# Peptides against a protein of PDB entry 7UQJ: the designs that were tried, part 73

Target 1, 160 residues: chain A of PDB entry 7UQJ
Amino acid sequence: PELYQNFNITPPRGVLFHGPPGTGKTLMARALAASCSSDERKITFFMRKGADILSKWVGEAERQLRLLFEEAKKHQPSIIFFDEIDGLAPVRSSKQEQIHASIVSTLLALMDGMDNRGQVIVIGATNRPDAVDPALRRPGRFDREFYFPLPDVKARFKIL

## One batch from the design tools (peptide; aimed at target 1 E97, target 1 (a further copy) K95)

Design b2_p21_2_s3 (made by RFdiffusion4, then SolubleMPNN; from b2_p21_2, 9 letters changed)
Fold by OpenDDE base, seed 1:
Structure b2_p21_2_s3 (fold): chain B 160 residues (1-160), chain C 160 residues (1-160), chain D 160 residues (1-160), chain A 21 residues (1-21)
Amino acid sequence: as target 1 above (160 residues)
Amino acid sequence: as target 1 above (160 residues)
Amino acid sequence: as target 1 above (160 residues)
Amino acid sequence: MEPIPLQYSDETYEEALKAAK
């Protein structure tokens, strides 16, 4: 009789942290990274901004993503943190839609290609979860979502 | 080409947990401490209340703070958790303003004096982030803030 | 002079994660478990659903709870995660009230019987904290509560 | 275990609330 599901917690391939700005998404990601770091086992923390992936690496963004995932795999256990992952969202230009589709496709392939044995966790943070491509939010990718809510303004007024 | 920022996550010198009462600030601090503790590497958790620093240690508060930070450094990796750090806030008396200024000045100096190599994290929790001296909230001190929101009363009524 | 309360953070016997559906309670529990796992020290994660404890193990639920806690103690450090712990809530039938009272009594005894030396953390998650037996929420049991708020619908509409 | 470094949002809660408006 299965007394327990021993989840060998294969770290989720991808976790989406979403919520308004200042809700601590970035904070939680680093807190998790550090909590997973011991003296004997340091987690390598890789950080990228979604908007920077599109803007700074025009034409090489795919290659840089591949290199990022290879380095993360090489330095496992590792966390790849994509801050502002909604910055990969399509800007309303047809050219940017194609670039976005290609970058998202590359990210999908990289997340899908992570062997279940890898100690690589991908964390995406966004203020606009609905601007994140639904394909990234499917099982085996960012299939785990954590919402970081704003305080109720009324509750905030009681703190003020 | 800088493929990744390997943050050697020098633990932030200080983290401010702020939000209304009962939002789990103290719980999160303890959960983080426990999550950072292994068999081989136990984190020493030091807890003080802000109001107790002012009231119980009148005239010796500065010395007790120094000793606390020395002990935390000696027992690294360690967490210093200041619960109700807004209890260090100036009470409206001129004498308490001077005492507050001195204690805050000592805390500032202790946080600034933490070598970047130290595995000492300072967590401050408050219900009144605006009552925390802005000098404590500057870079290199409590430069990281995590907000713990209340549920929307309407959402709370849906849980009820 | 007690310079510090060195909490040997005896991991809280029990932590209650409560908040509306989709607020990331299960995600946080897994993230904490993963963050506490190193190569040298894997945390064993035991998961049960509250409703399954009542429904699948009718008459053996108490024995299965005892076995779960024994296995968790044997595989320490460990987390016992009770998802939907409000599923242990009394359904309005007298027969279910007796079964509930017995299961809750067993869970109380198991949590109380955890030696302060054990590296076993119990996490209960619920959408209905008020449906959780108040006896489970007492000191030495689920005495630590973390609220996972919903976004204000207005804030959600601004994210949307 | 190294203590969990908390990450700071560079955005003040007010800026975050403004950006969320």
Scores: peptide ipSAE 0.000, ipTM 0.188, DockQ to the pose 0.100; fails the geometry check
OpenDDE base, seeds 2, 3, 4, 5: peptide ipSAE 0.000, 0.000, 0.000, 0.000; ipTM 0.195, 0.183, 0.207, 0.284; seeds 2, 3, 4, 5 fail the geometry check

Design b2_p21_2_s4 (made by RFdiffusion4, then SolubleMPNN; from b2_p21_2, 8 letters changed)
Fold by OpenDDE base, seed 2:
Structure b2_p21_2_s4 (fold): chain B 160 residues (1-160), chain C 160 residues (1-160), chain D 160 residues (1-160), chain A 21 residues (1-21)
Amino acid sequence: as target 1 above (160 residues)
Amino acid sequence: as target 1 above (160 residues)
Amino acid sequence: as target 1 above (160 residues)
Amino acid sequence: SEPIPLEYSDETYQEALEAAK
C-alpha cells in the first residue's frame, strides 16, 4: 500500500508474482509490506498458502478466506499474500472438484468486492502463472503481474 | 563460497537456512548457487521440496534421494537445495511413520557418505529449525545454520 | 562466507549488488550477514546509505568511513553494506565536487588497505552500476557483481 | 492464523515464527 502511495500510484487490487521457484516472490511480498510501513503507518501483513486453504473442511476454506479479507480490511493498510496461489485457484478447465470451484468463486467475489479506495493489496505468488484461473488475472483482480526471473546465472556466479 | 572463504571457515557439507516464511531462504540458495558458478566453473543446482519427496511410494523416496546425490556428485561442483526440509526430516520424537524414519536415515547416510573433498553442498531450508531432526544438525551434516531474520523495518526503510 | 569456501573461491573484498530498485539487494545483504552467522560465530552487520555519508560536513564523511571500517575490523567477522553506493562513489568523469572525489579516494584506500585475510566483506548496492566509479569495480575492491533482475518492467511499473 | 504486523520485525525469531503460523 505505502509503496504505491509513496509513488502516487493507485495500488492494484491484486498483484501476481510469478517465476521459477526460489526467485524471491515471498521475500519481495514481505519486503513490500515492510517497505510500505513507516513508523506513522504500519502495514499489516497476512500470509497464507494456497494448499493450506484447500486442506480445510468443505465450506471452511470459504469462511477462512472471508475472515482473512475481513481482518485485512479491519487492519488497513494491509497486504494479503497468497503463496502458491495456483494451488488455491487452478485453471477451471481442469477437472476441478466442486469444492475448488467454490473456493475460486469466493476468492473472485472477495477481490471484486474490495473497495477501490481500500488499502488492501492482494499478492498472489505462483511458479505456474498459466495454472492460475484466468478469471483471477482479469482487471480488478490480479491484474498486475510481476515476473521474477531466475537471477541471471552470470550475476549469481560473481558472489560465489 | 566466497563469503566463507573470507572468513576462513571450512565449508559445511550441509547448511541449514532457517527463518520465518518469506525471508529469502530459497532465493539465497539460488543466489549462492549462481554466485559460485563462474564461466569456467558452472555449478549445477538441484532443488527439491521435502513434501515432494515424501509423497513418493514406499522406498521410492529413498531411491530418489540416492539418485539426487548421485546426480549431484556426477555434476560437481553442485548444490542440492531442500526446500521445507522439516517436511522431509521431522523430529524423530514425534510419532513418525516408519517411512519417515527410513527417509531420514537415508538422508543421514547420504550426507555422512559425502566425501569431505566433494564439491557438493547441501542446503536445507526450513521455517521451523526445531522441527528438523537434531541428527541432521550434527557435525558433518547440516552443521552450519543461517538465520534469515525478518528484514528489519529499519533496514527496509533504508531501501525506500 | 562458507559457501565461497565450499567452492574454493577466493572471496571478493567487495561485492556489488546492482539492479533496479526493489529487486532485493538490501535484503540479500542482510540475508548474507545472517547466513554467515552461527551461534559460535556472530557476524556483525553494518549498514550505511551512500547519501547519508555524503550529507556529513567536509571531512566528516571520510572520518565516518574510517571509523566504519575500524569498527568492522574490530568486530570481525563483519559485513559492511553500502546501500545506494552510487551516491557515495559516482563516476569520476562526472563533474564531481572535490568532496566527492575525496570520499571516493578514502573508500578506495580503505578497501585497498583491507588485509586479504581480514574477515570484513563490503557489499555495495546500486540501482545504477554504471554510475559507480569504475575504480571501485577493479580487482580487490567491488570485483564481484550481482545483477538483481527486475521482475518484468511491466510488472514493476505496476507495483510502483 | 493471526496477521503478522510488521511490528514483529524486532520480535524474537520464535515470536515471528508463531505470528507466521
Scores: peptide ipSAE 0.000, ipTM 0.235, DockQ to the pose 0.037
OpenDDE base, seeds 1, 3, 4, 5: peptide ipSAE 0.006, 0.000, 0.000, 0.000; ipTM 0.192, 0.195, 0.220, 0.294; seeds 1, 3 fail the geometry check

Design b2_p21_3 (made by RFdiffusion4)
Pose (drawn by RFdiffusion4):
Structure b2_p21_3 (pose): chain A 160 residues (1-160), chain B 160 residues (1-160), chain C 160 residues (1-160), chain P 21 residues (1-21)
Amino acid sequence: as target 1 above (160 residues)
Amino acid sequence: as target 1 above (160 residues)
Amino acid sequence: as target 1 above (160 residues)
Amino acid sequence: APPPNTTPRTYTPSALVVPTD
């Protein structure tokens, strides 16, 4: 941590996995979760699938998001993987409902808002990156974007 | 206050920060929240978002807004910051649930009934200005609209 | 009435001020209420909003509306003004609440219960006219309309 | 006296539909 405090830099804590289906996005997330449970320093893995937080009560989806990010603050070494994040956080439109834009606005305020979110890495895997809200694709929240392509010749050989 | 009485004008008590993502809106609100807590006279910063207002009970979201504005009037030199305000206050629509139009109406009434002396300042950052209700964007509610643009060369040099 | 009842032209049961925001609709009702700054028993003015009637309870909103109309009948020549009548009477649908729908179901029955010798006039204001419920715009209700447009050049010169 | 309205506010099933699907 002194290397990052040597400068006035904060580490990148957000990655958006994107590419075609079957290219290794969830596999890489699974390998990262298995590696986080065997290094004997507790990196807590939070798995979230799509719109797992959707509820029929008003304000319960934003409350579940706030609780997920808070429980991530309770244990500092924690990770949040959002599988199929284009279903949880679509581009905010006036035509669609307000539960979707309200979830996106809560995710924006919880990733880079007024309060610091802690040592929480946020990973989102998507097949449709341009269905993710563009305000979520900027540094401070999903700094990096890993494009997982269909494998080339050497990579297919290695996979096989 | 005699300058604002000599000319028969009321000081603006509302600002709407708007601009592209990552251009300085939450940063300015964080710098103003740190400047509220340093000096010989104290300004009270009230931070809010859509999650700690929206409730599942009838008449509880508007009661939380009223408690916010009454508590800010109690601590009279005050700032209220609504981040991602298009999520909290979308454009009123009959095709939406009634709780969003009811929040926008309560907010319009509470802003039209403030102290009328520049004591409670209300600052909102929407990232998208069209999504916010036009009744909130008229002078009397959010008087000033600060456009935080993408920086030009001298601004990029100063930021770097 | 000694003049206007000679010709049998009935006064309107419901007159609707509608227009863009900031066009002076609240000013006209405030100026008509300052024309109520005259002696008593003539042009009693009631200033209500799309809020401060609707409540947590199930009967105080309709009971209060029936009482407002009964006090309006008690002082015979009287005016009821509903500012932001889309807050009190939104569109009834299946995303609508039950308490607003019953407020509309009582306001309609109170406007059809108003007699033909027109001594209570109900003026209502809105910035979004096709967001008020369609039933109050039927004949025998809010049927005469006043459009308040943005000012032209001479009007802006007089305002400045 | 009229009782308080204890009915919680809810979203319709159509408001829970994921728009990207």

Design b2_p21_3_s1 (made by RFdiffusion4, then SolubleMPNN; from b2_p21_3, 10 letters changed)
Fold by OpenDDE base, seed 4:
Structure b2_p21_3_s1 (fold): chain B 160 residues (1-160), chain C 160 residues (1-160), chain D 160 residues (1-160), chain A 21 residues (1-21)
Amino acid sequence: as target 1 above (160 residues)
Amino acid sequence: as target 1 above (160 residues)
Amino acid sequence: as target 1 above (160 residues)
Amino acid sequence: APPLDETPLTYTDEDLKIPTK
C-alpha cells in the first residue's frame, strides 16, 4: 500500500505475475510482501494455490475465498498471493466448468468488492496467462501484469 | 562446470531443495540448469511436479518416470527437476499408499540405476523435507540437501 | 559436483552475480553452496555484505577480509558470498575513496593469492555490475558473470 | 561445516507467514 501511495498511483487491486514455471513469481510475491513490511507496518502474506482452492475446498471454495479476503482485510495491510491462478480455469468437464465459473465469479466479486481504501493487494501467479479468465485481467482486478522471463540463457553462460 | 571439478567431489545423483513455499527452489533449479549450459554444451531441463506424477499419470506413473529418465539420458547433460517431490509421499489411503510405494520404488530404482557416468542430475524440491520418503534421501539418491530460507527482510530493504 | 566434472572447465576463482534487486542472486549463491555439499563433503558458506565490510569494519575491513579468506581456506571446500559487492565501490568522498581503494586492493590480492588448488569459491552479487571495480572483473577474479534478469522492466514498473 | 541451519523439517502455515517482526 505505502509504495503506491507515495507515487500517487491508484494501487492496483490485483497484479498478475506470469512467465515460465520457476521464474521466481512466488519468490517475488514474498519479496514484495517483505519489502513493503516495516517494523511499524507489517504486511500479512496469505498464500493459496489455484488447484488447492478447487481440490481441497470441494463445495466450500467460494466460502473459503470469502473468508480469505475477510481475513486479509482484518490483517491489513495484506497480500493475497494466488499461486497457479490458472488452476481456477475450467478443466474440460462440464460439471467442473460450472464449479470453476462459480469460483471465478466469486473471486471477481471479491476483487470488485475490495474498497480501494483497503490495504489488500492480490497477486496472481500463472505459467499460462492466456488460461486466466479475461474477466480477471480487467481494470480493477488483475489490471497489472508482470512477465517473469527465464533468466537469459546467454547471460547465465558466463558463470559456469 | 568448473566449480565442481576442483572439489573432487563425487557428483550427487540427486539434490533436495527444501524450504518454505516461494523461496525460489524452482527458480534455483532452472538457474542451475541455465548456468550449466554453454553455447556448445546445452543442459536439457526436465520439470515434473510430484502431484502431477500421481494425478495425471494414473496407472502409468512408473512408465512415465522411466520414459523421463530415458529421455533425460538421451538428452544429457540433463537436469530432472521434481517440484513438490513430497507429493510422491503416501496419502493416508491404503490403495494410494501402495501406488505411492510403487512410484517411489520406481524412482529409487531409476536413481540407483543411473550410471555414475550419466550426465543426469535429479533435483527434488519440497516444502516438507520430512514428508519425503527417507529412502529417497539416502546416499546415491537425494544425498545433498539445500535449505531455501525466506529471504531476510533486512537484506531486501537494501535492494529497493 | 557431477555436472562440472563432465565439462572439463577450469573453475573460476570468482563468479559475479548481477541483475536487478530481488532477482534471486543471494538465493542462487546459497543454493550453489548447498549443491556442492554432500554428507561426506560439506561446503562451508560465508556471507558478507559489501556495505557491512565498509561500515561495520571501519579501520579493520582489510584485516577482516584476510581473516574471512583464511577461515574459508581453513574450512574448505568453501564459498565466500559477497552480497552487494558494489558496496565496496567508492562513494564520492575522497577519504572514502582511499579506504575503498585499499579494501578493493586487499580483495584483489586475496583473490589473486588463492592458489587454484584451494577449494574456495568467491561469489559476488551486485545490482550494479558497472559499479563493481573493473579490476575485480578480470580473469582469475570475478571472471564469470551471471545476469539475473528482472521480469520485464515494463511489467515491474507496474507493481512498485 | 557450520550446521546447515537445522531447517524446520515441516513448514507450518505460520512459518509461511512473513514474520511480522
Scores: peptide ipSAE 0.013, ipTM 0.414, DockQ to the pose 0.057; fails the geometry check
OpenDDE base, seeds 1, 2, 3, 5: peptide ipSAE 0.000, 0.000, 0.000, 0.000; ipTM 0.420, 0.223, 0.299, 0.419; seeds 1, 2, 3, 5 fail the geometry check

Design b2_p21_3_s2 (made by RFdiffusion4, then SolubleMPNN; from b2_p21_3, 10 letters changed)
Fold by OpenDDE base, seed 3:
Structure b2_p21_3_s2 (fold): chain B 160 residues (1-160), chain C 160 residues (1-160), chain D 160 residues (1-160), chain A 21 residues (1-21)
Amino acid sequence: as target 1 above (160 residues)
Amino acid sequence: as target 1 above (160 residues)
Amino acid sequence: as target 1 above (160 residues)
Amino acid sequence: PPPLDTTPLTYTDEDLKIPTY
């Protein structure tokens, strides 16, 4: 909170990190969690993979999301990091996606239900921002997007 | 050469990056690939996820590994990066693992078959080094292990 | 060894990480330190801030650099990471910089005095590569440079 | 259901020590 307050930046409720795999999205999310924790004010970092929420919790994915947001609220200030969020909330394409549609709707409701006063930031990471449901990319949700370019290959060339 | 020669370190044919998720393993592998290339000598970087090789190529995973190593050899100097290598080569525990055992055996053979002169480095990344088959962690394979600690929150605070 | 041999790359005695703040320079340095340690061969990682060496050790900064390099040599294989190296080795601009000039000269001598067999790597990180004394950026010193691009500035601005 | 791994990734001051590897 104070990090963002210090910058006069309204803390994003949701931030989408997108870019090629291994560009440091997850690392940056952890760095932000780290960089917002002081000795006086530790930030709790919750990390989940989108695919794990679907695969490990068939039929309970919605409940797991609710519990995750409750736990994050209990341990505020906190960051919820969804790695591979395109695996959790794919673009609504086919009839088999009713399960995905319910999970997306739950995530939307949880993000919308975060009171402006909640010290909970949600970070989603994806390699395919266009595969994330556009409803998640709207204002009040993942309304901020971060492209992680491939670190310029030339730059990395010079050290090794 | 001399980095590892100076260290009296025989060049790893394989390097295991292990540590908590989002500690920069994949980013480091890309950094290494990038940093080993020069304007005169570009390194080709091949990236695969262990789980993707198993899931996308059911029954062809061995062939896909062979093709990957052939392509890496063709485009040498090259780096093969296996993200989530514990998903490709889990510890041999149960009877359902014949498919995994064959893939591990193929990967072992491909790593052992890399001539010491081969300009191909294999980097495996995992969050669970103990979930990687110990046969892969032996000399001549992933004989070097790199622990990616959680980036010191204080250290990250100091970078931001 | 053969990674760099295969690439005909002389291992950098010094590597300059440059790019905007929070692009992961320090994180990469830690990951490199981690990524050179095996279970058999642990790499000692020394981290210092350039500004801390100047500010905390007024009149002893040269001695602190010597002690740092001696300790790194004693605990070889080792990595010395200078965060904010532009604070340690600013470009020689004004008359008040005799103290800076002596520190730069000491750092140059320490980097030049690293025998090609020394198992000590020096990594410098800066947000301002052009503020680093060009003498440090020469072959045999920080002869390799890594640009850490901003993860798309639109990204960072929206999270911060 | 397996318990929610609610283990907060709290970076401790020990996780903050520069590991001498």
Scores: peptide ipSAE 0.010, ipTM 0.368, DockQ to the pose 0.056
OpenDDE base, seeds 1, 2, 4, 5: peptide ipSAE 0.009, 0.018, 0.006, 0.007; ipTM 0.383, 0.368, 0.360, 0.380; seeds 1, 2, 4, 5 fail the geometry check

Design b2_p21_3_s3 (made by RFdiffusion4, then SolubleMPNN; from b2_p21_3, 8 letters changed)
Fold by OpenDDE base, seed 4:
Structure b2_p21_3_s3 (fold): chain B 160 residues (1-160), chain C 160 residues (1-160), chain D 160 residues (1-160), chain A 21 residues (1-21)
Amino acid sequence: as target 1 above (160 residues)
Amino acid sequence: as target 1 above (160 residues)
Amino acid sequence: as target 1 above (160 residues)
Amino acid sequence: APPLNTTPLTYTDEDLKIPTL
């Protein structure tokens, strides 16, 4: 709150990190968590993968998402980092699409249900921001986006 | 220091990047590819995920690995980066174990079959180096290992 | 030599990586070290922190810097990476300023004393390039600079 | 031949929590 209060910026409920694979999205999320943590104000960092939500939590993914948000709310201030959040996007099969739609709808509801007073930031990382459900990219959800370019190869060529 | 002292580069046919998720293993591999690339000597960077090799290439994984190594050899100098290479480790089911064993055996054969004159470097990234088949961690394969620690939170606090 | 010979680039004695915390400066330096390393040509990577030079080597920092450069020269081709090189800059107290001035003068002398035939590259990383002694940023020292932007600075101000 | 580096490094989900310093 205080850091966001000083900027008069409504704290984003969600931030989307997008860019090519291995551009440091996950490293940046950890880095942000570490940088926002002070001796007086510990940040709890939760990491999940979009693919793990679908594959490991088959039939309980919605419940596990709820538990994750409850745990994050309990351990405030907290960051929930979803790596490969595009992995929550439907893969081409009709039964999987319904499961994905339920999981995405649950995530939407959890992000919408985050009181503006909650010190929970959700960071989604994707290599394909176009594969992230447009509903997740609306105001009050992942409403801020960060492009992680490939570290400019030309800028690196000047080093050698 | 120690990490590069052991760069008795007999070409590591493979390098294993290990460490917690989001420590920048994939970013490092890309950064390596970009920094080894010169205007006169372009490095071709191939990236695959261990899980994709198993899930997307069902029944063709061995062929796709062969094609990947052939393409990497064709586009020398090249880096093949396997993200989540531990995802090539057997999942506990007998039919999957045989498929995994075949894929791993193919990868072993491809790494062993890299002529010492080939400018193809294989980088594997894992969060679980213990889940990587010990056969992949032998001399002439992933014979070099790099630990990616969590960015020391204490080191970052001194920067702000 | 050969990598630098092919570029017709006088090997920079020093390269300054600058940019905000967590922009991947240290990651890039490690990546460069690994990338300049070829099968026939091992690069030895030495890493030190500016703050460690001051705090761990109290009263021997100059000697430890000399030993580091001697070891790097012995293990050529080599990279010396100074993380947080701005940590060698004087913090405002008169006794510390004299110690810092001595350490900086020693580093300057060591960088100046690198024969152009030496395959030792010095990389300094800082979050505060303005806090790096201007004498270190002169030709024949850290004479090349690389800005590591935040992935969209306007975007990062939106996360915090 | 044995693997060169046999150090088992298992990162638990707890190790993935940045400890609240």
Scores: peptide ipSAE 0.006, ipTM 0.395, DockQ to the pose 0.043
OpenDDE base, seeds 1, 2, 3, 5: peptide ipSAE 0.005, 0.000, 0.000, 0.000; ipTM 0.422, 0.401, 0.416, 0.401; seeds 1, 3, 5 fail the geometry check

Design b2_p21_3_s4 (made by RFdiffusion4, then SolubleMPNN; from b2_p21_3, 8 letters changed)
Fold by OpenDDE base, seed 2:
Structure b2_p21_3_s4 (fold): chain B 160 residues (1-160), chain C 160 residues (1-160), chain D 160 residues (1-160), chain A 21 residues (1-21)
Amino acid sequence: as target 1 above (160 residues)
Amino acid sequence: as target 1 above (160 residues)
Amino acid sequence: as target 1 above (160 residues)
Amino acid sequence: APPLNTTPLTYTDDDLKIPTY
């Protein structure tokens, strides 16, 4: 958000961070939030796990998503980070179609309903971009994708 | 690695990375593995999720831990990274005591059985260090703990 | 720290973290400092921005570097983190050669003057490792390099 | 924020709200 404001770039509504586990996807989202925040401009960071939204809020997942987006809008500029978003929005062909389809449709509607003037960015992280519903990867949603490669084993990270 | 050498500290057999989710625990473990590897000395990195060891290998979790440590010893120098280790070794006061107690006892025995001259390091990552069995946090096991703070915007961490 | 001891690796005096902006370089440096501190052994973390050392201390940058290293030595074990070190130590071919050359030479002398038994580690972070004077990347200085991968800088400028 | 030296023993979802300063 603030980097885009600083660079006068319009933020995408959604960004997909993908790559192997432990490639720094979540760290990046946090570092982005922290790096964009200045003393004058605080960027509120919201984090949710995709699987937690399904499992902890059975029957309320749609409401919890709406509340999350409302809270993010209230505290804009803000970042919503979905860790393991493939757990929230699996490919619709998975055996639990109706509940998943409604949650995906709600997330789609929330992302589509974000005003282009809104200072809310959604970041989804996944280890399996192909397990994310392709509808979320369309323009106006997670329309930017970011590959986090494994740190090269040959690159001698002699830190520790 | 390098800080402890500079500080003339004997490396622990096990290191606990703890901090909020997305503070780079897994990235650090991978960076450490990459860092310690050279063209002449490749460090083999093994990663397992604590919850996966319980859920995927019901009744075989002990055997899978033994195989993991044997494979790590075969490919030494090596790092075993347990992501979400609180899922593997929860505090014994949780109602599924017997299976958890046996897996914890196996992990304890494997860590205690590591030769101090062994080129195998165990890194556990957790968001809840208090949810890790205190027996794993004793000397000779995860006896070093590494706090991963949230990225604070304020530049001056006097890490006092 | 502990990994290098386990792997019998001599720690570098300096470590270069490089990668696109917001890759968690600063977070990693802080996590390293926090990680190496125990209840018995507090590691003092010093952070400076490369550009700030030049811009805020015109004509005193050398003195400020000396004071920083003296303070770090006084409070050892300690970490000095230079964020945006390419701002402090640009390639010597840049048009402000004399002032930059003297600051670089001072930093080189300070790093070379660190006793291998000294409990001071220097971490430099940059988005442009090729913009760092190659003299700093030589053995006994920033002789270890860490690549923090992000997806394309252009893609990141398209996120934020 | 708890001082850097106080390792939060349990991170709640609220502790995961980075107070964006």
Scores: peptide ipSAE 0.006, ipTM 0.388, DockQ to the pose 0.040
OpenDDE base, seeds 1, 3, 4, 5: peptide ipSAE 0.007, 0.006, 0.000, 0.000; ipTM 0.337, 0.393, 0.378, 0.391; seeds 1, 4 fail the geometry check

